# Ledger of designs, part 115: peptides against a protein of PDB entry 3VA4

Target 1, 107 residues: chain A of PDB entry 3VA4
Amino acid sequence: EPIGQLRLFSGTHGPERDFPLYLGKNVVGRSPDCSVALPFPSISKQHAVIEISAWNKAPILQDCGSLNGTQIVKPPRVLPPGVSHRLRDQELILFADFPCQYHRLDV

## One batch from the design tools (peptide; made by RFdiffusion4, then SolubleMPNN)

Design b2_p28_5_s2 (from b2_p28_5, 23 letters changed)
Fold by OpenDDE base, seed 3:
Structure b2_p28_5_s2 (fold): chain B 107 residues (1-107), chain A 28 residues (1-28)
Amino acid sequence: as target 1 above (107 residues)
Amino acid sequence: SAAAARAAEEARLAALEEAHEEALAAAA
């Protein structure tokens, strides 16, 4: 059962997509093996990771040394590689130039 | 939804601003 969700907003790439997030490490990247597979050239094969340690703990987002970066929208912040960022519900994230939103599921 | 549309727009604007800043930095 998913504990969270990562939404990729619609754009020139196509329609909106929702990715379930589970306990443990949810890798975001271009590789099809990623939990959150974003098959776009500007996304690194292993771009970032969202780690969820418990249902009642805020997930941790880390950039994995991606080429085009991982950014928080409000307040604006580029995440240095390997630096932990605790995600807030409804937080907006940019993986490269792809806008996404984290949503905590009520489970 | 309307909320999602607004959120997406905000994120897109941020992406655009970052792109501009990167271009400016590269030109400096």
Scores: peptide ipSAE 0.245, ipTM 0.686, DockQ to the pose 0.047; fails the geometry check
Fold by OpenDDE base, seed 5:
Structure b2_p28_5_s2 (fold): chain B 107 residues (1-107), chain A 28 residues (1-28)
Amino acid sequence: as target 1 above (107 residues)
Amino acid sequence: SAAAARAAEEARLAALEEAHEEALAAAA
């Protein structure tokens, strides 16, 4: 069962989409093989990863050396490749210029 | 929802600021 959710907000690309997040590595990227598949040219094939080690621990977000970067919105922070960022519930994230939000699910 | 709309707008503004900085760097 999903432990978290990543929401891609609506925009010029189309309507809002929600992606379930599971234990282990949830890869964010343009590749259709990704857990969070964002089929947009500005997204790297393997852009970032959200790793969830346990249901009661905050997920870890890492940029995978993406071309257009991964950013935390508040407080503003560009994530250097491979550096771990512990996600807070309701945290806003930019993958390239695509706004997303992480949400912890009740399980 | 209203909360989602506000969050999306906040994120979009940040994206625009980053894009602007990159554009300025490229044009310099």
Scores: peptide ipSAE 0.280, ipTM 0.710, DockQ to the pose 0.048; fails the geometry check
Fold by OpenDDE base, seed 4:
Structure b2_p28_5_s2 (fold): chain B 107 residues (1-107), chain A 28 residues (1-28)
Amino acid sequence: as target 1 above (107 residues)
Amino acid sequence: SAAAARAAEEARLAALEEAHEEALAAAA
């Protein structure tokens, strides 16, 4: 069962979508086989990864060398490729220019 | 939800601010 959720907010691209996040690696990318498939041209095929090692640990977000970057909103920070960022509950993330929010689920 | 709307707006505003700052930096 899902341990977390990544919400893609609604925008010009379409309506809001919620993606379940599971134990292990959750790849964010344009490729349809990604756990979090964001089928948009500005998203890299494999853009980033959210790794959840345990239900009681904060997920780790890493950019995978994406073309248009991964950014933390508050405080603002561009993630260099491969640098680990520990996600906080309700944290806002930009994949390219797509605003998303991480939410920890009760498990 | 209202909370989602607020969060989305915050994220969008931040994105706009960053894009603006980057544009200014590139022009400098």
Scores: peptide ipSAE 0.254, ipTM 0.695, DockQ to the pose 0.043; fails the geometry check
Fold by OpenDDE base, seed 2:
Structure b2_p28_5_s2 (fold): chain B 107 residues (1-107), chain A 28 residues (1-28)
Amino acid sequence: as target 1 above (107 residues)
Amino acid sequence: SAAAARAAEEARLAALEEAHEEALAAAA
């Protein structure tokens, strides 16, 4: 079962989508085989990764050298490629210009 | 939900701010 969720908020691209996150590496990217598949041209094929090592540990977000970046909203900052960022529950993230939110599932 | 709507808007505003900053940098 999923340990977390990544929500892609609704926008011009379409309605909101919720992606389950599992233990291990959850790849965010344009490629259809990504765990979090964001089929948009501004998203890199392998854009970022959310790694969950345990149900009771904060996931680690890393940008994978994406073209248009991965940003944390509060406080605003662009994540350097390969640098680990521990996600807080309810944290807001931008993949390119797509607003998303991580939240932990109660499992 | 209202909370989700607020969060989305907050993220969108941040995206706009970043876009504006990039535009300024490109024009400099």
Scores: peptide ipSAE 0.086, ipTM 0.565, DockQ to the pose 0.045

Design b2_p28_5_s3 (from b2_p28_5, 23 letters changed)
Fold by OpenDDE base, seed 4:
Structure b2_p28_5_s3 (fold): chain B 107 residues (1-107), chain A 28 residues (1-28)
Amino acid sequence: as target 1 above (107 residues)
Amino acid sequence: SAAARRAAEEARLAELEAAHEAELAAAA
């Protein structure tokens, strides 16, 4: 049962896609076995991770030492590798140059 | 040490969680 959602906005790559997020580690990356598989050259094989420890706790985003980085859009911030960032509902994220949005789901 | 770094990270996470409670309350 998904606890959150990561939306990849539409762009030159194609249409919008929604990825369910579950308890535990949700890896974001180019590798097809990632929970959030973004099959784009600018995305690292293991780019970032969204960890959800409980339904009532904020998900934690970490960059995994990606080549092209992970950024929070508002307020703008590049996430240092391995540093935990609390995700807020509706938060906008850039994985490389791909805009995404986290959404908390009712469970 | 690795243990010290883990402890520091856990402490930071606890601080980050404070704002989340208000977020949940507002959404209820």
Scores: peptide ipSAE 0.092, ipTM 0.616, DockQ to the pose 0.018
Fold by OpenDDE base, seed 3:
Structure b2_p28_5_s3 (fold): chain B 107 residues (1-107), chain A 28 residues (1-28)
Amino acid sequence: as target 1 above (107 residues)
Amino acid sequence: SAAARRAAEEARLAELEAAHEAELAAAA
């Protein structure tokens, strides 16, 4: 079962989509084999990764050297490539120009 | 040094984890 969720908000690209997150590495990227596949030109093939070590540990977000970057919305912060960021529940994230939200599941 | 930078990063992550524990406790 998934222990987290990444929501892609609706926009010009289309409707809202929810992606389940599991233990291990959840790759965010344009490549269709990514756990969180965002098939948009501005998203890098391997854009970022959300790593979850355990259900009771904070997920770690890391930009993979993406072209258009990864940002935390509030408080605003551009993530340097390879720098670990702890995800808070309800965290708002920009992958390139696509707004997403992380949600911890109580399962 | 690289080792010092890694140690500093681990310390930062440990502090962030403490904040996560607080979130879990608040949600309980």
Scores: peptide ipSAE 0.086, ipTM 0.608, DockQ to the pose 0.018
Fold by OpenDDE base, seed 2:
Structure b2_p28_5_s3 (fold): chain B 107 residues (1-107), chain A 28 residues (1-28)
Amino acid sequence: as target 1 above (107 residues)
Amino acid sequence: SAAARRAAEEARLAELEAAHEAELAAAA
């Protein structure tokens, strides 16, 4: 059962897409094997990771040394590779230039 | 030192967890 959701907003790539997030590591990347597969050239094969250890633990976002970065929107901040960032519900994230939003699910 | 950095990270994560708990509580 998903504990979170990552929404990819609509854009030039197409319509909005929602990706379920589960306990453990949810890899965000261009590779189709990623939990959150963003098949776009500007996304690194393994771009970032969202790790959820428990429903009552802070989901942690880390950039994996991506080429085009991972940025928190509010306040604006490019995440240094490997630095843990706690995701807040409804937090807006840029993977490269792709805007996404994390949503915590009540489970 | 590496140990100090790890400790600092753990402390930071603890603070993040506290904030998360507060967020959950506020949402309840």
Scores: peptide ipSAE 0.106, ipTM 0.618, DockQ to the pose 0.018
Fold by OpenDDE base, seed 1:
Formats: sequence, structure tokens, C-alpha cells
Structure b2_p28_5_s3 (fold): chain B 107 residues (1-107), chain A 28 residues (1-28)
Amino acid sequence: as target 1 above (107 residues)
Amino acid sequence: SAAARRAAEEARLAELEAAHEAELAAAA
């Protein structure tokens, strides 16, 4: 059962897609074996990671030294590589220029 | 020092988690 969800908003790349998030490390990247596979050239093979330690703990987002960066939208913030960011429910995230949203699921 | 930086980061994360728990409690 997923504990969270990462939504990739619709855009020029295609329609909206939802990715389930589970306990442990959920890697975001261009590689097809990533938990959140974003098959776009501007996304690094291993772009970022969302780590969920427990259902009642906030997920932690870290950029993995991506080429085009990871940003929080509001308030605007570029995440330095390896720096932990606590994800809030409904948090808006940019992986490179791809807008996404984290949603906490009731479990 | 490296140890001091790690301790500071752990403290920061603890504060963030406390804030999260408060948010969950308020939403319940």
C-alpha cells in the first residue's frame, strides 16, 4: 500500500501521471528502474530521492546532484545537493522544469 | 567540525519532524 503519491502534471510531454511512494527510498530519475521514472532528457538518471521512514513521518526530499536541479515552488527554493527537505502535503516540486506535487495518502 | 555539522543537521531534522507531528495532530 502506498504511503504517498507524486503527481507529474500534464504538459508538453503528455498527460498527468501519478506515482506511488512507499516506505524507504523512492528514487526520482530518468532511469527506467527508478521508483519515479521520468523518461525525459533534462532529468538526471538519478535526479532526486524521496525517503519515507514511516507513515506518520514527513518524507524527506534530497537532490542527488542533478544537472538541472530540484526546486520547491512555494516558497521558491533550489535544493542544494544532499540537503534534506521535509515534504509538506500538497508540496509543489520542480524536477528540472517538470512540475510535480506530493500528496500524503491516508493509510 | 564535521561532527558539529552532523549534530546541527540532526537537530534541524528533529525540529522539522516536530512541526510535522503538530500539523498531523491539528489535522486529526
Scores: peptide ipSAE 0.096, ipTM 0.604, DockQ to the pose 0.017

Design b2_p28_5_s4 (from b2_p28_5, 24 letters changed)
Fold by OpenDDE base, seed 5:
Structure b2_p28_5_s4 (fold): chain B 107 residues (1-107), chain A 28 residues (1-28)
Amino acid sequence: as target 1 above (107 residues)
Amino acid sequence: SAAAARAAEEARLAALEEAHEAALAAAA
């Protein structure tokens, strides 16, 4: 049923974790209710959102006015709050200073 | 995988650079 995946790479926080992404809004944040729950103090309770409108369309990433920001790694780019960024497969993302990668699943 | 390891390293390097820049800004 998941059509995408967000991978949090391993680091000082602990091991790698994979989060399934579904149709609709997948909220990234510190709150445990988030689809992608990152329980770290530098992550905002509602940090960002990955919206998938259809299985054959690229997901849209938006920062939700987070304290420590959302960034694309290459080419480097800080996402202004509320501005839509169309995710490419294998795209590298920083939520605050946590490195992640989006992957489209073969369904 | 090897590809994931390379991606993780690239992302970590970027994260480190951003953290450094933030620290410089906070200290100034």
Scores: peptide ipSAE 0.144, ipTM 0.621, DockQ to the pose 0.047
Fold by OpenDDE base, seed 4:
Structure b2_p28_5_s4 (fold): chain B 107 residues (1-107), chain A 28 residues (1-28)
Amino acid sequence: as target 1 above (107 residues)
Amino acid sequence: SAAAARAAEEARLAALEEAHEAALAAAA
């Protein structure tokens, strides 16, 4: 069962999409093998990772040295590669310029 | 949902702000 969810908001790319997040490493990237596959040119093949160690712990987001970066929206912050960011429920994230939101599921 | 719409807009505005800042920095 998924522990969390990453929502990609609707945009020029198309409609909103929800990606389930599981225990362990959830890779965000352009590669179709990624847990969160964002098939867009501005997204790196291995863009970022959301690691969930336990259902009762906040996930850790890290940029993987992506070309166009990973940013936290509020407060605004560009994530340096490899730096751990503890995600808050409902947190807004930009992968390149794609707006997303993390949501903790009730499980 | 309304909440999702607001969140999306907030994120998009942030993206625009970042793009603007990047443009200013590049032009300096």
Scores: peptide ipSAE 0.201, ipTM 0.661, DockQ to the pose 0.045; fails the geometry check
Fold by OpenDDE base, seed 3:
Structure b2_p28_5_s4 (fold): chain B 107 residues (1-107), chain A 28 residues (1-28)
Amino acid sequence: as target 1 above (107 residues)
Amino acid sequence: SAAAARAAEEARLAALEEAHEAALAAAA
């Protein structure tokens, strides 16, 4: 059962998509093997990771040394590679220039 | 309900707008 959700907002690439997030590492990237597969050229094969250690703990987002970066929208900040960012519910994230939102699911 | 649907859409648009502005700023 998913513990979280990552929403990719609609854009020129197409309609909105929701990706379930589970315990452990949820890799965000262009590779089709990623938990959150974003098949866009500006996304690195393994762009970032959202690690959920427990349902009652905030997920940790890390950029994996992506080419075009990972950013938090509010407050604005670029995530240096490997630096842990604790995700808040409803957090807005940019993977390259793709706007996404993390949502905590009630479990 | 219709009211709930409208509220949800408004929230989505606000979030999208915020993210869009951030993307533009980052690209500049």
Scores: peptide ipSAE 0.093, ipTM 0.594, DockQ to the pose 0.030
Fold by OpenDDE base, seed 2:
Structure b2_p28_5_s4 (fold): chain B 107 residues (1-107), chain A 28 residues (1-28)
Amino acid sequence: as target 1 above (107 residues)
Amino acid sequence: SAAAARAAEEARLAALEEAHEAALAAAA
């Protein structure tokens, strides 16, 4: 059962997509094997990771040394590779230039 | 709900605005 969700907002790439997030490491990347598969050229094969250690703990977002970066939107911040960022519910994230939002599911 | 839909749209707009600013800064 998913305990979080990553929403990719609609854009020129297509419609909105919601990706379930589970306990453990949820890899965000262009590779089809990623938990959050974003099949776009500007996304690195393994771009970032959202790690959820427990249902009652904030997920940790880390950039994996992506080419085009991972950013927090509010306040604006580029995440240095490997540096842990605790996600707040409803937090807005840019993977490269793709706007996304983390949502904690009520489970 | 309508409230949830409005909140989602506001988030989208905020994300898009910041993405635009980031793109402009990168191109400068």
Scores: peptide ipSAE 0.148, ipTM 0.628, DockQ to the pose 0.035

Design b2_p28_6_s1 (from b2_p28_6, 14 letters changed)
Fold by OpenDDE base, seed 1:
Structure b2_p28_6_s1 (fold): chain B 107 residues (1-107), chain A 28 residues (1-28)
Amino acid sequence: as target 1 above (107 residues)
Amino acid sequence: SIAEQQEKERAELEAWKAAHPEEWARLF
């Protein structure tokens, strides 16, 4: 079962999409084989990673050295590449300029 | 509703962009 969910909000790119997040590394990127595939030019092929080590631990978000960055909306923070950010439930994330939201699922 | 929530969150995003123009510009 998924441990979390990443929601991509609707926009000019299309409708809202929900991506399940599982234990381990959930790669966010333009590559179609990514766990969270965001097939948009501004997204790096390997953009970021959401790592979930356990169901009862907050996921760790890291930018993978993406071209257009990863940032937290509130409180505002541009994530330096490779620096761990502990995701809070309902946290809003920008991958490049694509707004997303992390949601923790109860298992 | 979901739509309302999305709008709220987009507004927060836009507010951030406005408040952090240099940071935003640096990303692109």
Scores: peptide ipSAE 0.023, ipTM 0.487, DockQ to the pose 0.031; fails the geometry check
Fold by OpenDDE base, seed 3:
Structure b2_p28_6_s1 (fold): chain B 107 residues (1-107), chain A 28 residues (1-28)
Amino acid sequence: as target 1 above (107 residues)
Amino acid sequence: SIAEQQEKERAELEAWKAAHPEEWARLF
């Protein structure tokens, strides 16, 4: 049962994709073994992690020392590697140059 | 509908980028 969702907006790379997020660590990266697999050259093999400790707590986003970075869009903020950022519902995120959006699901 | 909501969200992102080109540029 997914607790959240990460939406990858459509673009030159292709159509929109929705990724379910579960309790625990959800790894975002180019590696096909990642929970959120983004098979694009500008994405690091292990780019970032979204950790959900409980269904009623805000997820924590951390960049994993990615080459091209992880940023919050509104307001713009580059996330230093390993620094925790609490995700708000509807948060807009850039993994490298790929815009995404997190939203919480009702469980 | 779900599709309408998705397009709304996309439009909001594009509008922000257009309104804040200097801030967007600083991300890269």
Scores: peptide ipSAE 0.071, ipTM 0.584, DockQ to the pose 0.027
Fold by OpenDDE base, seed 4:
Structure b2_p28_6_s1 (fold): chain B 107 residues (1-107), chain A 28 residues (1-28)
Amino acid sequence: as target 1 above (107 residues)
Amino acid sequence: SIAEQQEKERAELEAWKAAHPEEWARLF
């Protein structure tokens, strides 16, 4: 069962989509084998990773050296590659310029 | 409803962008 959810807001790219997040590493990227597959040119093949641990349900987000970056909206932060960012529930994230939101699920 | 919640969340993002144009620009 999913521990969290990543919501991709609707936009010119298409409708809103929800991606389940599980324990372990959830890779965000353009590659179709990514847990969170975002098939958009501005997204790197392996853009970022959201890691969720059993002992710490708060996910850790890391940019994987993406071309167009990973950012937090509030407060605004450009994430340096490989630097861990602890996600808060309802956190707003930009993968390149695609706005997303993390949701913690009650399980 | 879920749809209403989603719309609210999208609106919050848009409102934030509008209120913080300089900060938003720094993200890119």
Scores: peptide ipSAE 0.102, ipTM 0.615, DockQ to the pose 0.027
Fold by OpenDDE base, seed 5:
Structure b2_p28_6_s1 (fold): chain B 107 residues (1-107), chain A 28 residues (1-28)
Amino acid sequence: as target 1 above (107 residues)
Amino acid sequence: SIAEQQEKERAELEAWKAAHPEEWARLF
């Protein structure tokens, strides 16, 4: 059962999409094998990872050395590759130029 | 509601992009 969700906001690419997040590593990337598959040219094949250790703990986001970067929007912060960022509920994230939002699910 | 919160967050994102055009251009 998913314990989190990553929402890709609607845009020129198409409608809004929701991706379930599970315990362990949830890879974000262009590769179709990724837990969060974002099939767009500006997204790296393995772009970032969201790791969830427990349902009651904040997920950890890391950029995987992506070409076009991973950023937190509020307050703005470019994430250096491999540096851990603790995600807050409802946090806004940019993978390249694609805006997403993380939220915790009630389980 | 969740929908209202999502609209609020999207608006905040768009406001940030508008307020930081050069930063946005450097990032992407």
Scores: peptide ipSAE 0.023, ipTM 0.514, DockQ to the pose 0.030; fails the geometry check

Design b2_p28_6_s2 (from b2_p28_6, 14 letters changed)
Fold by OpenDDE base, seed 5:
Structure b2_p28_6_s2 (fold): chain B 107 residues (1-107), chain A 28 residues (1-28)
Amino acid sequence: as target 1 above (107 residues)
Amino acid sequence: SIAARQAEERAELEAWKAANPELWARLF
């Protein structure tokens, strides 16, 4: 069962979508085989990765050298490629300019 | 390399924008 969720907020692209996150690497990207598939042109085929090493550990977000970047909203921060960012519950993330939110599931 | 992949994706994105100006306007 999923350990977390990544929410893509509704916008001009369409309605809100929730993606389950599992143990291991959850790749965020435009490629349809990504765990978190964001089918938008400004999203890189493999944009970022959310790695969950254990059910009781905070996930680690890394940008994969995406074209249009990965940012944390508050406090504002652009993530350099390959730099580990520990996700806090309810973390707000921009993949390119698409706002998302991570939240931990109670399992 | 990252730079090479980014260059490739930039080209792809530019091509997409050119082919889909109406959709681009909505998404960006």
Scores: peptide ipSAE 0.461, ipTM 0.849, DockQ to the pose 0.971
Fold by OpenDDE base, seed 4:
Structure b2_p28_6_s2 (fold): chain B 107 residues (1-107), chain A 28 residues (1-28)
Amino acid sequence: as target 1 above (107 residues)
Amino acid sequence: SIAARQAEERAELEAWKAANPELWARLF
């Protein structure tokens, strides 16, 4: 059962999509085997990872050395590869140029 | 290394963009 959700906002790429997030590692990337599969050429095959621990801590986002980067929108911050960022509920994230939002599920 | 993977991915991306000039604007 999902503990969180990652929303990809609608854009020129297509409609809005919601991806469930589970305990453990949720890989964001262009590869179809990724938990959050973003089939766009500007997204790296393995772009980033959102890890959710069993002790109910906020998810940790790490860029995996992606080509086009991972950024937090507000306040703006580019994530260096492998550096942990604790996600806040409703946090806005850019994977390359694709805006997404993390949502914590309470039920 | 990260740098090597990025170099490979850049090359792949550039090749894709060159082959699909009518489509890339939607996918960035």
Scores: peptide ipSAE 0.469, ipTM 0.854, DockQ to the pose 0.817
Fold by OpenDDE base, seed 2:
Structure b2_p28_6_s2 (fold): chain B 107 residues (1-107), chain A 28 residues (1-28)
Amino acid sequence: as target 1 above (107 residues)
Amino acid sequence: SIAARQAEERAELEAWKAANPELWARLF
């Protein structure tokens, strides 16, 4: 069962999409085998990873050395590759230019 | 290395942009 959810907001790319996040590593990327598959050219094949170790612990977001970066929106922060960022509930994230939002799910 | 992967992805992205000028505004 999903521990969290990543919402891709609607935009010129298309409608809003929700991606379930599970225990372990949830890879965000353009590759179709990614847990969070974002099939857009500006997204790296393996762009970032959201790792969830437990339902009651904050997920860890890491950029994987993406071309166009991973950024936290508020407060603004560009994530250096491989540096762990603890996701807060309702965190707004930019993968390249695509705005997303993480939220916890009731487990 | 990250730099090498980024260089490759950059080249791929630029090629895609060049081939799809009508679509890039929607997908970037």
Scores: peptide ipSAE 0.466, ipTM 0.853, DockQ to the pose 0.895
Fold by OpenDDE base, seed 3:
Structure b2_p28_6_s2 (fold): chain B 107 residues (1-107), chain A 28 residues (1-28)
Amino acid sequence: as target 1 above (107 residues)
Amino acid sequence: SIAARQAEERAELEAWKAANPELWARLF
């Protein structure tokens, strides 16, 4: 059962998509093997990782040294590669130019 | 290194843009 969700907002690329997040590492990237596969050329093959250690703990987001970066929207912050960022519920994230939102699921 | 991987990825992106001039306008 997923314990979180990452939403990719609709845009020029197409409609909104929701990706389930599970305990452990959820890799975000262009590679089809990624847990959160974003098949867009501006997304790095392995772009970032969302690690969830427990259902009652905030996930950790890290950029993996992506080409076009990972940013938190509010307040604006570019994430340095490998630096841990604890995700808040409803947090807005930019992977390259693509806006996403994390939210926890009530399971 | 990160720099080396980024250089490779940048080259791939530029090649893709050149090969798909009308497509990338839709994805970006």
Scores: peptide ipSAE 0.468, ipTM 0.851, DockQ to the pose 0.932

